# Designs tried in a protein design run: peptides against a protein of PDB entry 6B9H. Part 17

Target 1, 151 residues: chain A of PDB entry 6B9H
Amino acid sequence: AELCESLLTWIQTFNVDAPCQTVEDLTNGVVMAQVLQKIDPAYFDENWLNRIKTEVGDNWRLKISNLKKILKGILDYNHEILGQQINDFTLPDVNLIGEHSDAAELGRMLQLILGCAVNCEQKQEYIQAIMMMEESVQHVVMTAIQELMSK

## One batch from the design tools (peptide; made by RFdiffusion4, then SolubleMPNN)

Design b1_p11_2_s4 (from b1_p11_2 with T2S T4K)
Fold by OpenDDE base, seed 2:
Structure b1_p11_2_s4 (fold): chain B 151 residues (1-151), chain A 11 residues (1-11)
Amino acid sequence: as target 1 above (151 residues)
Amino acid sequence: MSPKEFFESLL
């Protein structure tokens, strides 16, 4: 999916410790959790991060468990910190991500993380970083943000 | 609008 591939490229700019080269690399949630910690380390602190299981391998049940925790974290962050600045009406299906590596649903998950980045305390830094990306990626990211902003 | 214009509006 175009959304997933563009946001994968965006995710790679965070330079997290976990491998993040492919769609499958993101399905265990570890990369996403590390990205969220970078976005707001006070909220997504070490205690939160430690709830995400590493060394998941191909265990789709563990992937789904991680993804559920991450999705909850994103939603709680939007409610408690961001004041519902992003649209969470249509949520990603974490079961499809964990069990089938569904790129479309993964794209929607990454879109929620994008919403966190462009609305967090250091949103200016993340927006400026996006403005340095390839034009084609910027266009997809713009559309994704616009979708989040429209309730 | 262009991406540049859009992102500038978010700053």
Scores: peptide ipSAE 0.732, ipTM 0.963, DockQ to the pose 0.979
Fold by OpenDDE base, seed 1:
Structure b1_p11_2_s4 (fold): chain B 151 residues (1-151), chain A 11 residues (1-11)
Amino acid sequence: as target 1 above (151 residues)
Amino acid sequence: MSPKEFFESLL
């Protein structure tokens, strides 16, 4: 999916410790959790990150468990910190991500993380970083943000 | 609008 591929490219700019080269690399949630910690380390602190199991391998049940925690964290962050600036009525299906590596649903998950980045305390820096990406990626990211902020 | 214009509007 175009959304997933573009946002994967965006996720790679965070240079997290976990492998993040392929769609499947993201399905265990570890990369996403590390990205969220970079976005707001005060909220997504070490205690929060430690609840995400690492080294889950191909265990789809463990992947889904991680993804559910991450999704909850994103939604709580939006409510508690961002003041519900993200339109989250269309939630990603984490079961499809964990069990089937569904790129479309993964794209929606990454879109929520994008919403966190462009609304966090350091939003200016993240926006400026996006403006340095390839134009084709910028177009997809723009559309994704517009969708999130539409009411 | 272009991405540049859009992102500038978010700054």
Scores: peptide ipSAE 0.731, ipTM 0.963, DockQ to the pose 0.984
Fold by OpenDDE base, seed 3:
Structure b1_p11_2_s4 (fold): chain B 151 residues (1-151), chain A 11 residues (1-11)
Amino acid sequence: as target 1 above (151 residues)
Amino acid sequence: MSPKEFFESLL
């Protein structure tokens, strides 16, 4: 999906430790968790990150478990820190991500992470970084943000 | 609007 591929490119700019070259690399949630820690290390601290299982392999049950924790973290962050600045009534199906590597639903999850980045304390830095990406990617990201903030 | 215009509006 175009959304997933564009946001995968965006995720790669974070230069996390976990492999993040393919859609399937993101399905275990490890990359997402590491990205969230970079976005706000005070909230997504080491204790939070340590709750995400690493070296999951192809175990879709463990993937889903990680993804559920990440989704909860994003929603809690949105409510507690961001003041519900993003639209969260259409949540990603983490079962489809974990079990089937569904790119469309993965795109939705990455979209929520994008919402965290463009609303966090360092939102200006992340917005400026997005402005340096390829224009085609910027178009997709723009649409994704507009959807999040439309309420 | 263009992405540039949009992101500038977010700054």
Scores: peptide ipSAE 0.731, ipTM 0.963, DockQ to the pose 0.985
Fold by OpenDDE base, seed 5:
Formats: C-alpha cells, sequence, structure tokens
Structure b1_p11_2_s4 (fold): chain B 151 residues (1-151), chain A 11 residues (1-11)
C-alpha cells in the first residue's frame, strides 16, 4: 500500500534500534513502540516500553498482543495528553497486521503514530523533518494528515 | 496546495 510504504520511509528517519526495513519488520510492534518513546519519552517511558515483548519471532499471537498495547497507548495518549478525539476515526485491525502482515491496516496504525508526532510537544521539529523528505513522500504524508484532521 | 505550503501552515 502506498500509505504504508511512505510512512515506513518516515519511520526509518527515527533511527530506532530495532530493524525497520520492511513491512514485516513492523508487524511485531517493537519499532512502533520505540518510535513512540522518542516522540514522548515522559509518557511512553521505559516502564511502558518494557511491556512490549521483544524477540517474538513469527508468533502472530504475540504480535497481536504487542499491537493491542501499542494501539491502546496511542489512544490514551491522544485523550490524556493531546486532548483530541480520535475514537470516531477508522482504527486499524491489529489482528490482520499480526496474523497476515496486512499493509493497508499497518498503514492506518502508522498514520495514528504520525498524528502523535505532528501534535506532540516537539511537533515543529517533526513537521520540519517531514519537509526535508522526498516530495512524493511528503504528498502522501500530507494526505494522511488531512484525513486525520477532517475527523 | 503543495506539500510545502501545507506543512508551513501547520507551523
Amino acid sequence: as target 1 above (151 residues)
Amino acid sequence: MSPKEFFESLL
């Protein structure tokens, strides 16, 4: 999916410790958790990160468990810190991500993380970083943000 | 609008 591929490129700019070169690399939630910690380390602190299991391999049940925690963290962050409603937005199906590596649903998950980045305390820095990316990627990211803001 | 114009409007 175009959205997933563009946001994968964006995720790679965070230079997290976990492998993040392919769609499959993101399905266990470890990269996403590390990205969220970079976005707001006070909220997504070490205690929160330690709840995400590493070394899950191909165990789709463990992937889904991690992804559910990630999604819950994102929703709580939007409610408690960002003060915005995202409950009426189309939420990703984490079962399809964990069991089938569904790129479209993964794109939706990354879109929610994008929403956190462009609304967090360091939003200016993240927006400026996006402006340094390739124009084609910027266009997809722009559309993704517009979709979030339309809700 | 262009992405540049859009992101500038968010700053």
Scores: peptide ipSAE 0.732, ipTM 0.963, DockQ to the pose 0.983

Design b1_p11_4_s1 (from b1_p11_4, 3 letters changed)
Fold by OpenDDE base, seed 5:
Structure b1_p11_4_s1 (fold): chain B 151 residues (1-151), chain A 11 residues (1-11)
Amino acid sequence: as target 1 above (151 residues)
Amino acid sequence: MSPKEFLQSLL
């Protein structure tokens, strides 16, 4: 999916320790958890990160478990810190991500992380970083942000 | 509007 591929490129700018070159690399949630810690290390602290299982391999049940924790963290962060309401009807299906590597649903998950970045304390830095990306990626990111703002 | 203009409006 175009959304997933563009946001994968955006995720790569965080330079996290976990491999993040392919859609499959993101399905265990480890990259996403490390990105969230960079976005707000006071909220997504080391204790939170340690709840995410590493070395998951191809175990889709463990992937789904991680993804559920990450989604909960994102929703709690939006409610407790950002003061934003997320439309529950458009939440990603983490079962499809973990079991089938569904790119469309993964794109929805990355879109929620994008929402955290452009609304967090360091939002100006993240917005400016997006402005330095390829124009085609900027266009997809713009559309993704607009969709979040309309909800 | 262009992505650049939109992103600038968020700053």
Scores: peptide ipSAE 0.746, ipTM 0.964, DockQ to the pose 0.881
Fold by OpenDDE base, seed 2:
Structure b1_p11_4_s1 (fold): chain B 151 residues (1-151), chain A 11 residues (1-11)
Amino acid sequence: as target 1 above (151 residues)
Amino acid sequence: MSPKEFLQSLL
């Protein structure tokens, strides 16, 4: 999926500790959790991050458990901090991500994280960073943000 | 608008 691949490239700019080179690397949620902590460490603090299991391997049940926590964190962050509401019918299916490494659903998950970045306190820094990426990536990001704004 | 113009409008 174009959305997933472009946002994977974007995620890689965060330079998190966990491996984040492939789509499958993101399916356990560890990279996503570390990215969210960078976006807002006061909200996604160490206590929150410690709820995400790091030694998951190929256990899709553990992946889904992590992904559910992350999705909840994103939704709570949007409600409590950003004052925004995300339409539930467009939420990513974390079961498909964890069990089948579904790139399309993963893309939608990363899109929600993008929403956090471009609306957080340091949104200007993240927007400026995106403006330095390749045009093809910028185009996908633009579309992704526009979709979020229309929800 | 171009991606650059759109992103700039968000600043």
Scores: peptide ipSAE 0.745, ipTM 0.964, DockQ to the pose 0.904
Fold by OpenDDE base, seed 3:
Structure b1_p11_4_s1 (fold): chain B 151 residues (1-151), chain A 11 residues (1-11)
Amino acid sequence: as target 1 above (151 residues)
Amino acid sequence: MSPKEFLQSLL
């Protein structure tokens, strides 16, 4: 999926500790959790991060458990901090991500994280960083942001 | 508009 691949490239710019080279690497939620902590470490603090299980392997049940926590965190962040600037009516299917590594649904999850980045306290810095990426990635990001803001 | 122009509009 074009959305997933472009946002994977974007996620890689965060230089998190967890492996983040492939779509499969993102399915356990560990990378996403670490990215969210970088976006807002006061909200996604160490206590929050510690709720995400590491060393998941290919256990899809544990992946789904992590992904559900992450999705909840994103939704709560939108409600409590961002004033619901991100639409939460169309949620990614975390079951498809965890069990089948569904790239389309993973892209939707990463899109929500993108929404957090472009609306957080450091949104200017994240937007400027995106502006330095390849044009093809910028185009996908633009479309993704527009979709979030149009709802 | 171009991605750059759009992103600039968000700043």
Scores: peptide ipSAE 0.744, ipTM 0.964, DockQ to the pose 0.927
Fold by OpenDDE base, seed 4:
Structure b1_p11_4_s1 (fold): chain B 151 residues (1-151), chain A 11 residues (1-11)
Amino acid sequence: as target 1 above (151 residues)
Amino acid sequence: MSPKEFLQSLL
């Protein structure tokens, strides 16, 4: 999916410790959790990150468990820090991500993380970084942000 | 609106 691939490219700019080269690499949530910690380490602190299991392997149940925690963290962050309400009808299906590596749903998950980045305390840095990325990525990001803003 | 223009509007 174009959304997933473009946002994967964006995610890679964070240079997290976990492997983040493929869609499959993201399905266990570890990369996403590390990215969120970079976005706001005060909120997504070490205690929060430690709740995400790193040795998941191909266990889809553990993947889903991680993804549920991450999604909850994102939603809580939006509510408590960003003052935003996320449309529940646009939420990613973490079951499809964990069990089937669904790229479309993963794209929606990354879209939520994008929302955190462009609204966080250091949003200027993230927005400016996006502006230096490939035009195709910028276009996907624009569309993704616009979708988040609509209800 | 170009992506760059849109992103600039978010700053």
Scores: peptide ipSAE 0.744, ipTM 0.964, DockQ to the pose 0.900

Design b1_p11_4_s2 (from b1_p11_4, 4 letters changed)
Fold by OpenDDE base, seed 2:
Structure b1_p11_4_s2 (fold): chain B 151 residues (1-151), chain A 11 residues (1-11)
Amino acid sequence: as target 1 above (151 residues)
Amino acid sequence: MSPKEFLESLL
């Protein structure tokens, strides 16, 4: 999926500790959790991050468990900090991500994280960083943000 | 608008 691949490239700019080179690397949620902590470490603090299991391997049940926690964190962050509401019918299916490494659903998950970045306290820094990426990636990101704004 | 113009509008 174009959305997933472009946002994977964007995620890689965060330089997190966990491997983040492939779509499958993101399916256990560890990279996503570390990215969210960078976006807002006061909200996604160490106590929150410690709830995400790191030694998951190929256990899709553990992946889904992590992904559910991350999705909840994103939704709570949008409600409590950003003052925004995300339409539930467009939420990513974390079961498909964890069990089948579904790139389309993963893309939608990363899109929610993008929403956090471009609306957080340091949104200007993240927007400026995106402006330094390849035009093709910028185009996908623009579309992704526009979709979030229309929800 | 271009991605650059759109992103600038968010600043």
Scores: peptide ipSAE 0.738, ipTM 0.963, DockQ to the pose 0.905
Fold by OpenDDE base, seed 3:
Structure b1_p11_4_s2 (fold): chain B 151 residues (1-151), chain A 11 residues (1-11)
Amino acid sequence: as target 1 above (151 residues)
Amino acid sequence: MSPKEFLESLL
C-alpha cells in the first residue's frame, strides 16, 4: 500500500531503537509506541511505554494486544491533549494488522500517528521535517493529513 | 496545490 510505504519511510526518520525496516517490523506495535513517546514524552511516558510488550515474535495475539493499547493511547491523546483535532471515526483494524500484517490497515494506524505529530506541541518541527522528505512522500503525507482534517 | 505549499499552510 502506498500510504503504508510512505509513512514507513516517515517513521524511519524517528530513529527508534526497535527494528523498523519492513511492514512486518511495525506489526507488533513496538516501533509505533516508541515513535509516540518521541512525539510527546510527557504523555506517552515510560510508564505508558512499559505497557507495550517487547519480544513479541510472531505471536499475533500479543501483537493485537499491543496495537489495541496503542490505538487507545492515540485516541486518548487526541481527546485529552489535541482536543480531537484528528478523526477517530474510521479506526484501523488492528486484528488485520496483527494477524495478517495488512499494509492498508497499518497505513491507517500510521496516519493516526501522523495526526498526532502534526498537531502536537512540536508540530512545527515535524511539519518542517516532512517538508525535507522526498516529494513523493510529501504528496502521500499531504493527502493523509487532508483526509484527517476533512472529517 | 503542491505538497510544499500545503505543508507551509499548516505552519
Scores: peptide ipSAE 0.738, ipTM 0.963, DockQ to the pose 0.928
Fold by OpenDDE base, seed 4:
Structure b1_p11_4_s2 (fold): chain B 151 residues (1-151), chain A 11 residues (1-11)
Amino acid sequence: as target 1 above (151 residues)
Amino acid sequence: MSPKEFLESLL
């Protein structure tokens, strides 16, 4: 999916410790959790990150468990820090991500993380970084942000 | 609106 691939490219700019080269690499949530910690380490602190299991392997149940925690963290962050309400009808299906590596749903998950980045305390840095990316990525990001803003 | 213009509007 174009959304997933473009946002994967964006995610890679964070240079997290976990492997983040493929869609499959993201399905266990570890990369996403590390990215969120970079976005706001005060909120997504070490205690929060430690709740995400790193040795998941191919266990889809553990993947889903991680993804549920991450999604909850994102939603809580939006509510408590960003003052935003996320449309529940647009939320990613973490079951499809964990069990089937569904790229479309993963794209929606990354879209939520994008929302955190472009609204966080250091949003200017993230926005400016996006402006230096490939035009195709910028276009996907624009569309993704616009979708988040709509209800 | 170009992506650049849109992103600038978010700054």
Scores: peptide ipSAE 0.739, ipTM 0.964, DockQ to the pose 0.901
Fold by OpenDDE base, seed 5:
Structure b1_p11_4_s2 (fold): chain B 151 residues (1-151), chain A 11 residues (1-11)
Amino acid sequence: as target 1 above (151 residues)
Amino acid sequence: MSPKEFLESLL
Protein backbone atom coordinates (compact mmCIF):
# COMPACT_ATOMS: atom_id res chain seq x y z
CA ALA B 1 0.00 0.00 0.00
CA GLU B 2 1.19 3.52 -0.82
CA LEU B 3 0.46 4.79 2.68
CA CYS B 4 2.47 2.01 4.29
CA GLU B 5 5.44 2.41 1.94
CA SER B 6 5.62 6.17 2.44
CA LEU B 7 5.34 5.92 6.21
CA LEU B 8 7.93 3.14 6.22
CA THR B 9 10.29 5.64 4.60
CA TRP B 10 9.37 8.13 7.32
CA ILE B 11 9.94 5.55 10.07
CA GLN B 12 13.43 4.91 8.67
CA THR B 13 14.42 8.52 9.49
CA PHE B 14 14.32 7.66 13.20
CA ASN B 15 17.38 5.39 12.84
CA VAL B 16 16.23 2.91 15.47
CA ASP B 17 18.28 -0.15 16.41
CA ALA B 18 15.83 -2.74 15.08
CA PRO B 19 15.78 -3.64 11.36
CA CYS B 20 13.26 -1.46 9.50
CA GLN B 21 13.79 -2.02 5.78
CA THR B 22 10.62 -3.94 4.87
CA VAL B 23 6.96 -4.17 5.80
CA GLU B 24 7.70 -7.54 7.40
CA ASP B 25 10.30 -5.90 9.66
CA LEU B 26 7.56 -3.78 11.23
CA THR B 27 5.05 -6.56 11.93
CA ASN B 28 6.52 -7.59 15.30
CA GLY B 29 6.07 -4.05 16.68
CA VAL B 30 9.66 -3.66 17.92
CA VAL B 31 10.50 -0.83 15.50
CA MET B 32 7.26 0.96 16.31
CA ALA B 33 7.92 0.71 20.04
CA GLN B 34 11.42 2.14 19.62
CA VAL B 35 10.03 4.99 17.49
CA LEU B 36 7.43 5.84 20.13
CA GLN B 37 10.15 5.95 22.79
CA LYS B 38 12.02 8.49 20.67
CA ILE B 39 8.85 10.57 20.24
CA ASP B 40 8.23 10.79 24.01
CA PRO B 41 10.73 8.96 26.23
CA ALA B 42 9.08 10.24 29.41
CA TYR B 43 5.81 8.49 28.54
CA PHE B 44 7.11 5.55 26.52
CA ASP B 45 9.89 4.92 29.03
CA GLU B 46 12.20 1.96 29.45
CA ASN B 47 9.69 0.13 31.63
CA TRP B 48 7.09 0.46 28.88
CA LEU B 49 9.53 -0.65 26.19
CA ASN B 50 10.57 -3.69 28.22
CA ARG B 51 7.00 -5.01 28.00
CA ILE B 52 7.47 -5.48 24.24
CA LYS B 53 8.85 -8.93 23.45
CA THR B 54 11.93 -9.01 21.24
CA GLU B 55 13.18 -11.94 19.15
CA VAL B 56 9.67 -13.11 18.28
CA GLY B 57 10.70 -14.49 14.89
CA ASP B 58 7.71 -15.58 12.81
CA ASN B 59 5.45 -16.20 15.82
CA TRP B 60 2.33 -14.30 14.78
CA ARG B 61 0.74 -14.74 18.21
CA LEU B 62 3.64 -12.90 19.85
CA LYS B 63 3.50 -10.25 17.12
CA ILE B 64 -0.18 -9.62 17.80
CA SER B 65 0.48 -9.43 21.55
CA ASN B 66 3.13 -6.75 20.97
CA LEU B 67 0.93 -4.84 18.52
CA LYS B 68 -1.98 -4.79 20.97
CA LYS B 69 0.28 -3.26 23.63
CA ILE B 70 1.56 -0.66 21.18
CA LEU B 71 -1.93 0.29 20.00
CA LYS B 72 -3.06 0.64 23.61
CA GLY B 73 -0.04 2.84 24.31
CA ILE B 74 -0.87 5.09 21.36
CA LEU B 75 -4.51 5.45 22.38
CA ASP B 76 -3.60 6.14 26.01
CA TYR B 77 -1.00 8.69 24.92
CA ASN B 78 -3.56 10.52 22.79
CA HIS B 79 -6.05 10.59 25.66
CA GLU B 80 -3.71 11.34 28.58
CA ILE B 81 -1.04 13.55 26.98
CA LEU B 82 -2.23 14.94 23.64
CA GLY B 83 -5.88 15.45 24.62
CA GLN B 84 -7.07 14.06 21.28
CA GLN B 85 -9.91 11.77 20.34
CA ILE B 86 -9.17 8.91 17.96
CA ASN B 87 -11.96 7.53 15.78
CA ASP B 88 -12.38 3.91 16.86
CA PHE B 89 -13.98 2.96 13.53
CA THR B 90 -10.66 3.44 11.74
CA LEU B 91 -8.36 1.66 14.20
CA PRO B 92 -5.91 -0.78 12.63
CA ASP B 93 -6.62 -4.50 12.78
CA VAL B 94 -3.52 -5.79 14.56
CA ASN B 95 -4.55 -9.40 13.90
CA LEU B 96 -4.20 -8.85 10.16
CA ILE B 97 -0.82 -7.17 10.69
CA GLY B 98 0.59 -9.92 12.89
CA GLU B 99 -0.78 -12.94 11.06
CA HIS B 100 -0.80 -11.75 7.44
CA SER B 101 1.55 -8.74 7.30
CA ASP B 102 -1.36 -6.70 5.93
CA ALA B 103 0.20 -3.52 4.53
CA ALA B 104 -3.01 -1.50 4.55
CA GLU B 105 -3.62 -2.11 8.25
CA LEU B 106 0.06 -1.55 9.02
CA GLY B 107 -0.29 1.80 7.25
CA ARG B 108 -3.12 2.69 9.62
CA MET B 109 -0.91 1.86 12.60
CA LEU B 110 1.95 3.99 11.28
CA GLN B 111 -0.55 6.80 10.64
CA LEU B 112 -1.42 6.81 14.34
CA ILE B 113 2.28 7.07 15.19
CA LEU B 114 2.52 9.96 12.72
CA GLY B 115 -0.29 11.62 14.66
CA CYS B 116 1.73 11.30 17.85
CA ALA B 117 4.82 12.84 16.23
CA VAL B 118 3.07 15.89 14.75
CA ASN B 119 1.30 16.64 18.05
CA CYS B 120 3.99 15.84 20.64
CA GLU B 121 6.25 18.29 22.48
CA GLN B 122 8.82 18.07 19.66
CA LYS B 123 6.24 18.43 16.87
CA GLN B 124 8.14 21.34 15.29
CA GLU B 125 11.19 19.18 14.70
CA TYR B 126 9.19 16.28 13.27
CA ILE B 127 7.22 18.53 10.92
CA GLN B 128 10.44 20.14 9.71
CA ALA B 129 12.00 16.71 9.16
CA ILE B 130 9.03 15.69 7.00
CA MET B 131 9.54 18.86 4.95
CA MET B 132 13.01 17.55 4.03
CA MET B 133 11.70 14.27 2.58
CA GLU B 134 10.92 13.52 -1.07
CA GLU B 135 7.92 15.42 -2.43
CA SER B 136 6.01 12.23 -3.22
CA VAL B 137 6.38 11.10 0.39
CA GLN B 138 5.39 14.55 1.66
CA HIS B 139 2.18 14.33 -0.34
CA VAL B 140 1.17 11.01 1.20
CA VAL B 141 2.08 12.26 4.68
CA MET B 142 0.02 15.42 4.11
CA THR B 143 -3.01 13.35 3.15
CA ALA B 144 -2.51 11.11 6.18
CA ILE B 145 -2.36 14.09 8.56
CA GLN B 146 -5.42 15.68 6.95
CA GLU B 147 -7.36 12.47 7.46
CA LEU B 148 -6.41 12.46 11.16
CA MET B 149 -7.44 16.09 11.54
CA SER B 150 -10.86 15.43 10.02
CA LYS B 151 -11.76 12.89 12.70
CA MET A 1 -2.24 23.39 -1.57
CA SER A 2 1.26 21.94 -1.82
CA PRO A 3 2.65 19.66 0.89
CA LYS A 4 5.19 22.36 1.77
CA GLU A 5 2.46 24.96 2.27
CA PHE A 6 0.36 22.56 4.31
CA LEU A 7 3.24 21.51 6.55
CA GLU A 8 4.22 25.15 7.07
CA SER A 9 0.68 25.86 8.25
CA LEU A 10 1.19 23.30 11.03
CA LEU A 11 4.24 25.18 12.40
Scores: peptide ipSAE 0.739, ipTM 0.963, DockQ to the pose 0.907

Design b1_p11_4_s3 (from b1_p11_4, 4 letters changed)
Fold by OpenDDE base, seed 3:
Structure b1_p11_4_s3 (fold): chain B 151 residues (1-151), chain A 11 residues (1-11)
Amino acid sequence: as target 1 above (151 residues)
Amino acid sequence: MSPREFLESLL
């Protein structure tokens, strides 16, 4: 999906330790967790990150477990820190991500992470970084943000 | 609006 591919490119700018070259690389949640820690290390601290299982391999059950924790973290962050500025009425299906590597649902998960970045304390830095990306990616990001913040 | 214009509006 175009959303997933564009946001994968965006995720790669974080330069996390975990492999993040393909859609499947993101399905275990490790990259997403590391990205969230970079976005707000005070909230997504080392104790939080350590709850995410590494070296998951092809175990879709472990992938789903990680993804559920990440989704919960994002929702809690939106409520506790961001003041529920992000519309979460359409949550990603983490089962489809973990078991089938569903790119559309993965894109929706990355969209939520995008929402965290553009609303966090350092939102201006992340917005400025997005402005340096390819125009096609910027367009997808714009649409994604508009969807998140529309109520 | 353009992506740049939109992103600037978020700053």
Scores: peptide ipSAE 0.736, ipTM 0.963, DockQ to the pose 0.953
Fold by OpenDDE base, seed 2:
Structure b1_p11_4_s3 (fold): chain B 151 residues (1-151), chain A 11 residues (1-11)
Amino acid sequence: as target 1 above (151 residues)
Amino acid sequence: MSPREFLESLL
């Protein structure tokens, strides 16, 4: 999916420790968890990150478990810190991500993370970083943000 | 609007 591929490119700018080159690399949630920690390390602290299992392999049940924790973290962050700046009416299906590597649903998950980045305390830094990306990626990111704001 | 204009509006 176009959204997933563009946001994958965006995710790669975080330079996390976990492999993040393919859609499959993101399905275990480890990259996403590390990205969230970078976005707000005070909220997504080491104790939170330690709840995400890193040796998942192809175990889709463990992937889903991680993804559920991450989604909950995003929703809680939106409620507790961002004051519902990110609407959660359309949530990604983490089962499809974990079991089938569904790129469309993964894109929706990454979109929520994008929402965290552009609304967090360091939002200006993340917005400025997006402004340095390829024009085609900027366009997709713009559309993704607009969709979040319109919910 | 352009992506740049939109992103600037978020700053």
Scores: peptide ipSAE 0.738, ipTM 0.963, DockQ to the pose 0.974
Fold by OpenDDE base, seed 4:
Structure b1_p11_4_s3 (fold): chain B 151 residues (1-151), chain A 11 residues (1-11)
Amino acid sequence: as target 1 above (151 residues)
Amino acid sequence: MSPREFLESLL
């Protein structure tokens, strides 16, 4: 999916420790968790990160478990820290991500993380970083942010 | 609007 591929490129700019070159690399949630910790390390602290299972391999049940925790973290972050400034109405189906590597649903998950980045304490830095990406990626990101901000 | 214009509006 176009959204997933563009946001994968965006996720790669975080330079996290976990491999993040393919859609499959993101399905275990480890990259997402590390990205969220970079976005707000005070909220997504080591205690939170330690709840995410590493060394998941191809175990789709463990992937789904991680993804559920990450989704909950994002939703809680929106409610507790961001004051619900982003739209969490349409939730990604983490079962499809974990079991089938569904790119469309993964794109929705990454979109929620994008919402966290553009509303966090360091939002200026993340927005400026996006402005340095390829125009085609910027266009997809713009559309994704607009959808999150729609009232 | 262009992506650049939109992103600038978020700053």
Scores: peptide ipSAE 0.737, ipTM 0.963, DockQ to the pose 0.924
Fold by OpenDDE base, seed 1:
Structure b1_p11_4_s3 (fold): chain B 151 residues (1-151), chain A 11 residues (1-11)
Amino acid sequence: as target 1 above (151 residues)
Amino acid sequence: MSPREFLESLL
């Protein structure tokens, strides 16, 4: 999916410790959790991060468990910190991500993380970083943000 | 609008 591929490229700019080269690499949630910690380390602190299991292998149940925690964290962050600045009524299906590496649903998850980045305390830096990406990626990101902020 | 213009509007 175009959304997933573009946002994967965006995720790679965070230079997290976990492998993040493929869609499959993101399905266990570890990369996403590390990205969220970079976005707001005060909220997504070490205690929060430690709830995400790092060695899940191909166990889809463990992947889904991680993804559910991450999704909850994102939603709580939007409610508690961002004041619901993004539209979260359309939630990604984490079961499809964990069981089937569904790129479309993964894209929706990454879109929520994008919403966190462009609304966090350091949003200016993240927005400026996006401006440095390829125009094709910028276009997808623009559309994704517009969708999040549309009510 | 262009992506740049849109992104600038978010700053």
Scores: peptide ipSAE 0.738, ipTM 0.963, DockQ to the pose 0.920

Design b1_p11_4_s4 (from b1_p11_4, 3 letters changed)
Fold by OpenDDE base, seed 1:
Structure b1_p11_4_s4 (fold): chain B 151 residues (1-151), chain A 11 residues (1-11)
Amino acid sequence: as target 1 above (151 residues)
Amino acid sequence: MTPREFLESLL
């Protein structure tokens, strides 16, 4: 999916410790959790991150468990910190991500993380970083942000 | 609008 591929490229700019080269690398949630910690380390602190199990392997149940925690964290962050600036009525299906590596649903998950980045305290830095990416990626990101902020 | 214009509007 175009959304997933573009946002994967964006996720790679965070240079997290976990492998983040492929779609499947993201399905255990570890990369996403580390990215969220970079976005707001005060909220997604070490205690929060430690609830995400590492070394999940191919266990889809453990993947889904991680993804559910991450999704909850994103939604709570949006409500408690961002003041519901992100429209989250269309939630990603974390079951499809964990069990089937569904790229479309993963794209929607990454879109929520994008929403966190462009609304966080350091939003200016993240927006400026996006402006340095390839134009085709910028276009997908623009559309993704517009969708998140539409009411 | 272009992506640049849109992103600038978010700053």
Scores: peptide ipSAE 0.740, ipTM 0.963, DockQ to the pose 0.927
Fold by OpenDDE base, seed 4:
Formats: sequence, C-alpha cells, structure tokens
Structure b1_p11_4_s4 (fold): chain B 151 residues (1-151), chain A 11 residues (1-11)
Amino acid sequence: as target 1 above (151 residues)
Amino acid sequence: MTPREFLESLL
C-alpha cells in the first residue's frame, strides 16, 4: 500500500536499532516502539519499552500482543499528552497486522505514529525532516495528517 | 496546496 510504503520510508529515518527494511520487519511492533521512544522518551520510557517483547519471531499472537500495547500507548499519548481523540472506527486492525502482515492496516498504524511526531514537543524537527524527504512521500504524509486532523 | 505549503503551515 502507498501509505505503508511511504511511511515505512519515513520510519527508516529514525535509525532505530531494530531491523526496519520491510513491512514484515514492522509487524512485531519493536520498530514502532523504538520510534515512539525517540518521539517522546519521557512518556515512552524504558519501563514502557520493556513491555514490548523482542523475541517474537513468527509468533503472530506475540506480535498482536505487542501491537495492542503499542496502539494503547499511542492512544494514551494522544489523550494524556497531545489532547487529541482518535475514533475507534479509524483505528488499525492489529490482528490483521500481526497475523497477515496487512500493509493497509500497518499503514494506518504508522499514520498514528506520524500523528504523534507532528504534534509532539519536537514536532518542528519532525516536520522539517519530512520536508526534506521525496515529494511523493511528502504528499502521502500531507494526506495522512489531513485525515487525522479531520477528526 | 503543495505538501511543502501544508507542512509549513504546521510549523
């Protein structure tokens, strides 16, 4: 999916420790958790990160467990820190991500992370970084942000 | 609106 591929490219700019080259690399949630920690290490601290299991392998149940924790963290962050409400019917289906590596749903998950980045304390830096990316990526990001803002 | 213009509006 275009959303997923563009946001994967964006995620790669974070230079996290976990492998993040493919869609499959993101399905266990480890990359996403590390990205969130970079976005706001005070909120997504080591204690939070330690709840994300790293030795997941192909276990889709463990993937889903991680993804649920990450989604919960994102929603809590939006509510507690960013003052934003996310509608349930727009949330990604983490079951499809964990079990089937669904790119469309993964894209929606990354979209939520994008929302965190462009609204966090360091939003200026993240917005400016996006402005340095390829035009095609910028376009997808724009659309994704606009969709989030329409809530 | 271009992506750049939109992103600038967020700054």
Scores: peptide ipSAE 0.739, ipTM 0.963, DockQ to the pose 0.922
Fold by OpenDDE base, seed 5:
Structure b1_p11_4_s4 (fold): chain B 151 residues (1-151), chain A 11 residues (1-11)
Amino acid sequence: as target 1 above (151 residues)
Amino acid sequence: MTPREFLESLL
């Protein structure tokens, strides 16, 4: 999916410790958790990060468990810190991500993380970083942000 | 608008 591939490129700019080269690399939630910690380490602190299991391998049940924690963290962050509401009817299906590596649903998850980045305390820095990316990626990111703002 | 113009509007 175009959204997933573009946001994967964006995720790679965070230079996290976990492998993040392919869609499959993101399905266990470890990369996403590390990205969220970079976005707001006071909220997504070490105690929060330690709840995400590493070394899950191909165990789709463990992947889904991690992804559910990630999604819950994102939703709580939006409500408690960012003061904005996310439409529950457009939430990603973490079961499809964990069990089938569904790129479309993974794209939706990464879109929520994008929403955190462009609304957090350091939003200026993240927006400016996006402006330095390739135009094709910027276009997809623009559309993704517009979709979030229309809710 | 261009992506750059849109992103600038968010700053």
Scores: peptide ipSAE 0.740, ipTM 0.963, DockQ to the pose 0.882
Fold by OpenDDE base, seed 3:
Structure b1_p11_4_s4 (fold): chain B 151 residues (1-151), chain A 11 residues (1-11)
Amino acid sequence: as target 1 above (151 residues)
Amino acid sequence: MTPREFLESLL
């Protein structure tokens, strides 16, 4: 999916420790958790990150468990820190991500992370970084942000 | 609007 591929490119700019070259690399949630820690290390601290299981392999049950924790973290962050600045009425199906590597639903999860980045304390830095990406990616990001902020 | 214009509006 275009959304997933564009946001995968965006995720790669964070230069996290976990492999993040393919859609399937993101399905265990480890990359997403590490990205969230970079976005706000005070909230997504080491204790939070340590709750995400690493070396999950192809265990879709463990993937889903991680993804549920990450989704909860994102929602809590939006409510507690960001003041619900993003639209969360259409949540990604983490079961489809974990069990089937569904790119469309993964894109929706990455979209929520994008919402965290463009609303966090360092939002200006992340917005400026996006402005340095390929125009095609910027267009997808624009649409994704507009959807999040439409309420 | 262009992506650049939109992103600038968020700053």
Scores: peptide ipSAE 0.738, ipTM 0.963, DockQ to the pose 0.952

